# Peptides against a protein of PDB entry 6IDX: the designs that were tried, part 347

Target 1, 380 residues: chain A of PDB entry 6IDX
Amino acid sequence: KELAKLSADVTFATEFINMDGIIVLTRLVESGTKLLSHYSEMLAFTLTAFLELMDHGIVSWDMVSITFIKQIAGYVSQPMVDVSILQRSLAILESMVLNSQSLYQKIAEEITVGQLISHLQVSNQEIQTYAIALINALFLKAPEDKRQDMANAFAQKHLRSIILNHVIRGNRPIKTEMAHQLYVLQVLTFNLLEERMMTKMDPNDQAQRDIIFELRRIAFDAESDPSNAPGSGTEKRKAMYTKDYKMLGFTNHINPAMDFTQTPPGMLALDNMLYLAKVHQDTYIRIVLENSSREDKHECPFGRSAIELTKMLCEILQVGELPNEGRNDYHPMFFTHDRAFEELFGICIQLLNKTWKEMRATAEDFNKVMQVVREQITRA

## One batch from the design tools (peptide; made by RFdiffusion4, then SolubleMPNN)

Design b2_p30_3_s1 (from b2_p30_3, 16 letters changed)
Fold by OpenDDE base, seed 5:
Structure b2_p30_3_s1 (fold): chain B 380 residues (1-380), chain A 30 residues (1-30)
Amino acid sequence: as target 1 above (380 residues)
Amino acid sequence: SSLAPTPRERMPKTPVSEEVRKKLLEEAKK
């Protein structure tokens, strides 16, 4: 107990480390010897002292043995562990993962996100915080392939549901640290969009062009009886499609694929448009047809708006940036949906369309509408 | 099934304030 308190002092820590004190603490953990009176209390103070000593940055985290890692991971994976030991073990594992890629690899073999989710189902917010912090650390340090798998896994859907029910909808106020960890989890989740955000459309890729054609089909052919004869020549069809792509609000009416060559937002804008058209078809058709039927220059260009909104959302969410340690602004909505970004886009495109109408905007007012929409999104 | 967001978890669909609209329209006339 005294050691744990004194370990917070850098002068004491330096002297204790110089006396191989950390090695003694690690050996106490490694031994696992339950023969000592007050073992649980002693272990809790040992882990506290170890963490406080390591937080001074004097000793490399790579000094720890595989036996120590297994013992700490054992305290996290076992169902019947003292709360004080569990909390400190989660914190130690987080620090190990953050400070050492070699320790990350070893820890990722010993623990699963599923085991950590069990620690979110408790009434202790500190345990919940460190469990999310460790999940975030594992997510941050994971190689790109494993990171995508972690995000897409049933575990992530379950994680969101557990966070929503046990943390966000909990009867307790969310502390700053928990809010920060929820923010970090959101940033790390949205950073998976970076690849699509930076992917240019190939105007010669027929499969990508077929998606744009499908957007046209959903908007304009869903109400049209199939009776428009397939036989009018290729030129009349091209001219018809050019009109339809103008009505969809693409900047390039002749070749809408060119609108997706700019990165950001690249193909991510097309993904959002397709998601809206497939999942929220009535909303999509309504937005397109309400603007396509207008000849008053107050039409909101859906295609252009969708692209610029996707770019704006990427900027607001800081897609491709590391989490900022000073931020704690999390969005509860992101825990309610598996496709939270696309659902956010679907909400924001409706807000944009409404704002455009309320402003009585023209194409010249586009940037002003986008600025107002940005302010509305960032205040939400 | 995606959980429907609670009213407090939904982004507020705040209308454009008349003041912001006026300000943005006036900046366009300069």
Scores: peptide ipSAE 0.000, ipTM 0.314, DockQ to the pose 0.008
Fold by OpenDDE base, seed 1:
Structure b2_p30_3_s1 (fold): chain B 380 residues (1-380), chain A 30 residues (1-30)
Amino acid sequence: as target 1 above (380 residues)
Amino acid sequence: SSLAPTPRERMPKTPVSEEVRKKLLEEAKK
């Protein structure tokens, strides 16, 4: 107990570390010897002292043995009655993952996200916070392939469900620390969109052009069988498509693929448009046809608006940026849907279309409409 | 489903203010 308190002092920590005191603490954990009276209390103070000593940054996290890691992981993976040991063990594992890629690899072998999810089902918000913090650390330090797998896994759907039911919809106010960890989880998940955001459309790729053609088909030919391969259009069909692409509100009516060559938002804008068209078809058709039938110059250009809105959402959500320690703002919708970004786009494009009408905007007012929409999204 | 977004979980929550609409409509009439 006194050691745990004194370990917060840098002078004491330096002297204690110089006497190999931290090695003694690690050996106490490694021994696993439950034979001592008050072992749980002693262990809780040992883990506290270890954390406080390591927080001074004097000793590398790589000094810890595999036996130590296994013992700490064991306290998280095993049903323990002692909440104090569990809390400190989660914090130690988080720090290990954040400070050492070698320790990340070892911890990722010993602990599953499923085991950490079990600690979210408790009434203790501190345990919930440290469990999410460790999940976030594992997600941050994972290789890109493993991050995508973690995001797509049933574990992530289950994680979102548990967070929604036990944290967000809980009877307790969300503390700042929990709000931060929810923000971090959101940022790390939306950062998986960075690749698509930075992917330029190839105007020569037929498969990518077929997506744009599918947007046209859904808007104007909703009852027509997809059997007409988009590439077989006579010059008269090309001229017809140019009119349709104008009605869709693309900037380049001849070759809409050129509108997706700028990064950001690149192909991510096309993904959002296609998602809206397939998942919210009635909403998509309504937005397109309502603006395409206008002769009063008050038409909202859907294609241009979708691209600029996707870019704006990437900026608001900080896609491609690391989580900021000072931020605690998260979108509850992130925990209610697997495709939360595309659903957010679908809501925001309807808002944009409504705002455009309410303002009686023209193409010259485009930037003004976008600014009002930005303010409306960021104040929500 | 239990995962369906509640009205509190939907975005955006704030409408465009009437003052902003009025100002923008006055600017659009110029």
Scores: peptide ipSAE 0.023, ipTM 0.444, DockQ to the pose 0.008
Fold by OpenDDE base, seed 3:
Structure b2_p30_3_s1 (fold): chain B 380 residues (1-380), chain A 30 residues (1-30)
Amino acid sequence: as target 1 above (380 residues)
Amino acid sequence: SSLAPTPRERMPKTPVSEEVRKKLLEEAKK
């Protein structure tokens, strides 16, 4: 207990480390010797002292043995461990994963995300915090090939449901540390959108062009009586499509695919439009037709607005950026839905369309509307 | 006796990898 308290002092830590004291602590953990009276309390203080000593950065985390890692992982994976040992073991594993790629590999072999999810179902917010922190550390340090598998495991309705029900909707106020770990998990989840955000549309890819054509079909052909099928002439069809793409509010009415060649937001904007059109079809059709039927120059260009809004949301959510240590802003909505980004887009595009009408905006006011919408989203 | 709360405040700040910092610094120099 006294050692654990003194280990927070850098002067004491330096002297104790110079006396090989940290090696003695690691050997105590490695031995697993349950023969001592008050073993659990002694072990909890040993693990505390070890963490406080390592936090000074005097000793590399790579100094720890595989036996030490297995003991610590054992305290996390075993169902009946003292809460005080479990909490410290989670914190040690987090620090190991964050500070050493070699330790990450060893830890990823000894523990599963499923085992960590079990520690989220407890009422102890500190255990929950360190369990999410370790999950976040494993996600952050995962190689690209395993990151998608972890993302799929995080995209599992189960983890989000557990966090929502046991953490966010818990009867206890969310502490700053938990709020930070929830923020980190959100940032890491949104960083999966970076690939799509940086993917340029190929204007020659017929499959991608068919998605733009499907947006036109949903907006204009779904309500049109099949009797108004556009006449068979290829040139008349191209001229009709150019009009339809103008009514959809694309910048390039001749070749809307060109509007998706800029990255960011690239193909992610098209994914959002298609999601809106398929999942919220009535909302999509309403937004498009309300603006396409206007002759007063107060039309909100849906296509341009959707692209710039997607870009703005990526900027607000810091897609492609690493989590900031000073931030703790998390949105519960991201734990309520599988496609939370696309749902956020669907809310924000309606807000944009409303704000455009309220401002009586024209195409010249576009940037001013986007600035007002940015302020509205960031204040909410 | 409640084990003294571990000093919560020193969760190891997620080190921005020196590589990402280096890439951002190289992009800012162009």
Scores: peptide ipSAE 0.017, ipTM 0.428, DockQ to the pose 0.029
Fold by OpenDDE base, seed 2:
Structure b2_p30_3_s1 (fold): chain B 380 residues (1-380), chain A 30 residues (1-30)
Amino acid sequence: as target 1 above (380 residues)
Amino acid sequence: SSLAPTPRERMPKTPVSEEVRKKLLEEAKK
């Protein structure tokens, strides 16, 4: 107990480390000897002193043995561990994952996200916070392939469901630390959109052009079988659809593919448009047709608006940026939908279209409308 | 389903105040 308190002092920590004191603490954990009176209390203080000593950055995390890692992972994976030991064990594993890629690999072999999800199903918000913090650390330090697998896994849908039901919809106020960890999880998940955000459309790729043609078909030819649309992009057909691409609000009416060559938001904007058109077809058709039938110069250009809104959402959500320690703002909708970004886009494009109408905007007011919409989204 | 978003979870909360909207409309007329 005294050691745990004194270990927070850098002078004491330096002297204690110079006396090989940290090695003694690690050996106490490695021994696993439950035969001592007050073992749980002694272990809780040992783990506290270990954390406080390591937080000074004097000793590398790579000094820990595989036996130590297995003991700490054992305290997280076993159902009947004292809450004080569990809390410190989660914090130690988080610090190990964050500070050492070699320790990350070893820890990822010893624990599963499923085991950590079990610690979210408790009433203790501190345990929930440390469990999410460790999940976030594992997600941050995972190789890209494994990170995508973690995001696509049934574990992510289950994780979102558990967080929604046991944390967000819990009867307890969310503390700042938990709000931060929910923010971190949101940022790390939306960062998986970075590849699509930075992918340029190839105007010569026929398959990508067929998606733009499908947007036109859904808006104007809703009863037409897609099989009868002859996919051959002859110049004569391009000229025929120029009017439709203008009504869709693309900037380049002759070749709408050129509107998706700018990154950000690249192909992510096309993904959002296609999602809206397929999943929310009535909303899509309404937005397009309400503006395509207008001759009053108050038409909202859907294509341009969708691209710039996608870019704006990427900026607001910090897509491609690391989580900031000072931020605690998370969107609850992230935990309610598998395709939360596309659903957010679908809400925000309706807000944009409404705001455009209310402002009686013209094409010259486009940037002013976007500024108002940004303020509406960021104040939410 | 337990995953269905509440109205609070679905909507951006604060509409821009009617005052900010009026101010932006006045600046758009200049």
Scores: peptide ipSAE 0.022, ipTM 0.410, DockQ to the pose 0.008

Design b2_p30_3_s2 (from b2_p30_3, 13 letters changed)
Fold by OpenDDE base, seed 5:
Structure b2_p30_3_s2 (fold): chain B 380 residues (1-380), chain A 30 residues (1-30)
Amino acid sequence: as target 1 above (380 residues)
Amino acid sequence: SSLSPTPRPRMPKTPVSEETKQKLLEEAAS
């Protein structure tokens, strides 16, 4: 107990480390020897002293044995461990993952995200915080393939639901530390959009062109009698599509694929449009048709607006940026839905369309509308 | 005929609240 308190002092820590004191603490954990009266209390103080000593950065985290890692991971993976031991074990695992890629690899073999999710289903916010912190550390240090797998896993849906119900909607105020970890998780989740945001459309890729054609089909062919036989000459078909792509509000009416060659937002804008068109079809059709029927120069260009809105959302959400230690701002809405970014896009595109109408905007006012929409999104 | 100055776009009055965004996302998840 006194050692744990004194370990916060750098002078004491230096002398204690020079006396191999940290090695003694690690050996106490490694031994697992429950023979002592008050073992749990002793272990909790041992883990506290170890963490405080390591936080001075004097000793490399790579000094820890695999036996130590397994023992700490055992305290996290086993049921019915004392809350005090569990909390410190989660914190130690987080620090190990953050400070060493070698330790990350070993820890990722010993624990699962599913085990960590179980620690979110508790009434202790400190346990919840360190469980999310460790999930975040694992997610941050994961190679890109494993990170995508972690994100795509049913575990993420469950994780978001558990966070929403047990943390965000909990009967207790969110502490700063928890708010930070929720922010970090949000940032790391949005960074998965970076690949799509930086993917240029290939104008020669037929599959990608077929998506743009599907956007046109959903908007305009739902009411058109299929009696326009495919036999109208290639030129009439091309001219028809050019008109439809103009009505969709693409900048390049001849080849809308060119509008998706700019990165950011690249293909991510097309993903958002396709999601809106498929999941919120009535909303999509309404937005497109309300603007396509206008001849008054107050038409909102959907295609251009969707691209620039996607870019704006990426900028607001800082897609591709690392989480900042000083930030605690998280959006609870991102835990309510699996496709929360696309749903946010769907809300914001409706807001943009409404704002455009309210402003009586023309194409020349586009940047002003976008600025107003940015303020509406960021002040909400 | 002096083209009347194109009326400056009016600023919208009400930002969308976070509560409204959350409600819309909850309705979309249900």
Scores: peptide ipSAE 0.012, ipTM 0.355, DockQ to the pose 0.008
Fold by OpenDDE base, seed 2:
Structure b2_p30_3_s2 (fold): chain B 380 residues (1-380), chain A 30 residues (1-30)
Amino acid sequence: as target 1 above (380 residues)
Amino acid sequence: SSLSPTPRPRMPKTPVSEETKQKLLEEAAS
């Protein structure tokens, strides 16, 4: 206990490390010897002293043995461990993952996200916080090929549901430390959108062009009486599609694929449009048709608006940015739905369309409408 | 010929609250 307190002092830590004191602490953990009176208390103080000593940055985390890592991982993966040991073990593993890629690899072999999710289903907020912190550390340090495996639909859905039900909707105040870890998890989750945000559409890719054609089909062919079979001529069809793409509000009416070549938001804008068209079809059709039937120059260009809104949402959500240690702001809404970004897009595109109407905007007012919508989204 | 000032777009009255966004997403998830 006294050692754990003194270990917070850098002068004491330096002298204790110079006396090989940290090696003695690691060997005590490695031995796994439960035969001592007050073992749990002694181990909890040993782990505290170890953390405080290592936090001075005097000794590399790579000094720890594989036996030490396995013992610490064992305290996290085994049932019925003392809460005080579990808390410190989670914190040690977090620090190991954050400070060493070699330790990350070893820890990722010894523990699963599923085991860490079990520590979210407890009444202790400190345990929950360190469990999320370790998940975040593992997610942050995972190589790109493994990051998608960690973020797989089941693990992500389950983790999100558990966090929502056991942390966010808990009957206790969220502390600053937990709010920070929820913020970090949110940022890391939105960074999965970065690939799509930075993917340019290939105007020659037929599969990508077929998605744009599907947006047109959903908007215009679903309500069109089958008697207006598009006239047989390929040129008449191209001219008709150019009109339809104009009504959809694309900037390039001849080749809408060109509107998705700018990154950001690249293909992510097309993903949002397709999601809206398939999942919220009535809302999509309404927005498109309300604006396509207007010849008064007050039409809201859906395609252009969807692209610029997607870009703006990526900027607001800081997609592609690293988590900031000073931020604790998280949005509970992103834990309620699997496709929370696309659902947010669907809300915000309706807000944009409403705001456009209320402002009596024209195409010249586009940037001004977008600025007003930005303020409406961010003033919450 | 006084170019009639293009009617300045009016500011919308009410920002969308986080509570409203949250409620809409909870309704979409249900």
Scores: peptide ipSAE 0.010, ipTM 0.357, DockQ to the pose 0.008
Fold by OpenDDE base, seed 3:
Structure b2_p30_3_s2 (fold): chain B 380 residues (1-380), chain A 30 residues (1-30)
Amino acid sequence: as target 1 above (380 residues)
Amino acid sequence: SSLSPTPRPRMPKTPVSEETKQKLLEEAAS
């Protein structure tokens, strides 16, 4: 019966499309004529029929007029639209964005993420889901420059806060469709880390080398009065730094910059280390000093561990991968903080350091520790 | 590669009564 109904719907859709029926539906939307007592219901059905017809993939989305796009965008941007019209309008815009780059450009000019965020502040989870779906579509189809702007925008902090407070912490169970859209948003947000993950450190870049030096300074010079910059000769300083970089657990003690030339995780590992050192300084210093003061072969190499952990987190979070349609797994934690990846790194590096101690690991056990830590992170 | 359309949130199919479908078809045919 459902297959017969679907077949009847496809045949009907094909005949209706062949009779220019979609053009009639688009003209009804374009006319904007509120003259009918049942205009809202008629419009809701018109938009439903339009969407169902377009879902057959028989007609190109590029057939729609700019007037049609403006009307649909108008229903999303206006504060007093019927919920049924709003829902269908969001779904139509999502589909337009996903199916046509030309329509994406036009829609991105007519609507703002801020307007879509307003639709997240409602109690209707379906409206919330379509609003996030449209945000995700816009994010997915945005050029790289605009994706970064969307990410850096105050809109993202606000978006995350609104999602956290009105969706995730809402008094309603998260439906599968919403969970999928939250997953998609999470993946698209983490894909912004791909650039840094794939950026190799230039060992000749002084600014990048100064970050490594700052990691050393924070770890070892925190107790040293800045006045005691030891005037000792350049070679003694190099030898001292080599010892410090060994104590930091870098693989290349002479030139730690070489450890960041591998992509992934490239510079993203250095960003995480610097974030930990600046934002969680006490935790960073503790981890480094606890391992640097060990005369036993049980020191956890922080630098190497931080690099491999960053890589592991990128793999777990699928950084640089497109969202999978079958996945609905999102983590609420990623909506709680602006620097959620770096905070996750800070939690996981402590877990790694703890696990290393508990296992009484040596440098030979490094891969085993990383495997155990992976299992711990993926089960959490 | 054609990005497969993300699974759309199920629009609640407000069951358009067959009468309303027929009326919309008649109004679209007029």
Scores: peptide ipSAE 0.011, ipTM 0.356, DockQ to the pose 0.237
Fold by OpenDDE base, seed 4:
Structure b2_p30_3_s2 (fold): chain B 380 residues (1-380), chain A 30 residues (1-30)
Amino acid sequence: as target 1 above (380 residues)
Amino acid sequence: SSLSPTPRPRMPKTPVSEETKQKLLEEAAS
């Protein structure tokens, strides 16, 4: 107990480390010897002293043995472990994952995300905080291929549901530490959009062009019986499509695919538009037709607006940026839905369309409307 | 016995108000 307190002092820590004191602490954990009276309390103080000593950065985390890792992982994976030991074990594993890629690999073999999710279902916010912190560490240190798999997995839906129900909707105030870990998890989740944000549309890819054609079909052909499309020449059809793409508010009416060649937001804007068109079809059709039927200079170009809004949302959410330590601004909305970014886009595009009308904007006011919408989104 | 907060990487705070987001969601659902 006194060692755990004194270990917070850098002078004491330096002397104790120089006396191989940290090696003695690691051996106590490695031994696993439950023979001592008050072993759990002794172990909890040992783990505290170990954490405080390692926090000084004097000793590399790579000094720990595989036996030590297995013992600590055992305290996280075993049921009915003392809460004080569990908390410290989660914190040690987080620090190991963050500070050593070699330890990350070993820990990722010993612990499943499912085991960590079980620690979110408890009434102890400190346990929940360290469990999310370890999930975040594992997610941050995972190779890119595994990050996408972790993101697409049923584990994320379950994780979001558990966080929403047991953390966010819990009967207790969220502490700053938990709010920060929720922020980190949110940032890491949005960073999965980076690939799509940086993917340029290939104007020669027929499958990608078929998505743009589907946007046109949903907006303009959904009420028209497919039987009455006059089978007349390819040129008239191409000219009709150019008119439709103008009504959709694309900048390039001849080849809308060119509007998605700029990164950011690249293909992510097309993903958002397609999601809106399929999931919120009535909202999509309303927005498109309301602006396409205007013969006045007050038309809001949907295609251009959707692209610039997607870019703006990426900037606001800092997509592709590392999480900032001092931030604790998480959004509960992002835990309520699987497609929370696309749902946010769907809300914000309606806000943009409303704001455009209220401002009586023209195409010349586009940037001013976008600034007002940015302020509305960031103050919300 | 309060565990000392685990060392987190140290970066700066900016606040966004949750109350306004909930209001916008309610207005968009209406």
Scores: peptide ipSAE 0.009, ipTM 0.355, DockQ to the pose 0.023; fails the geometry check

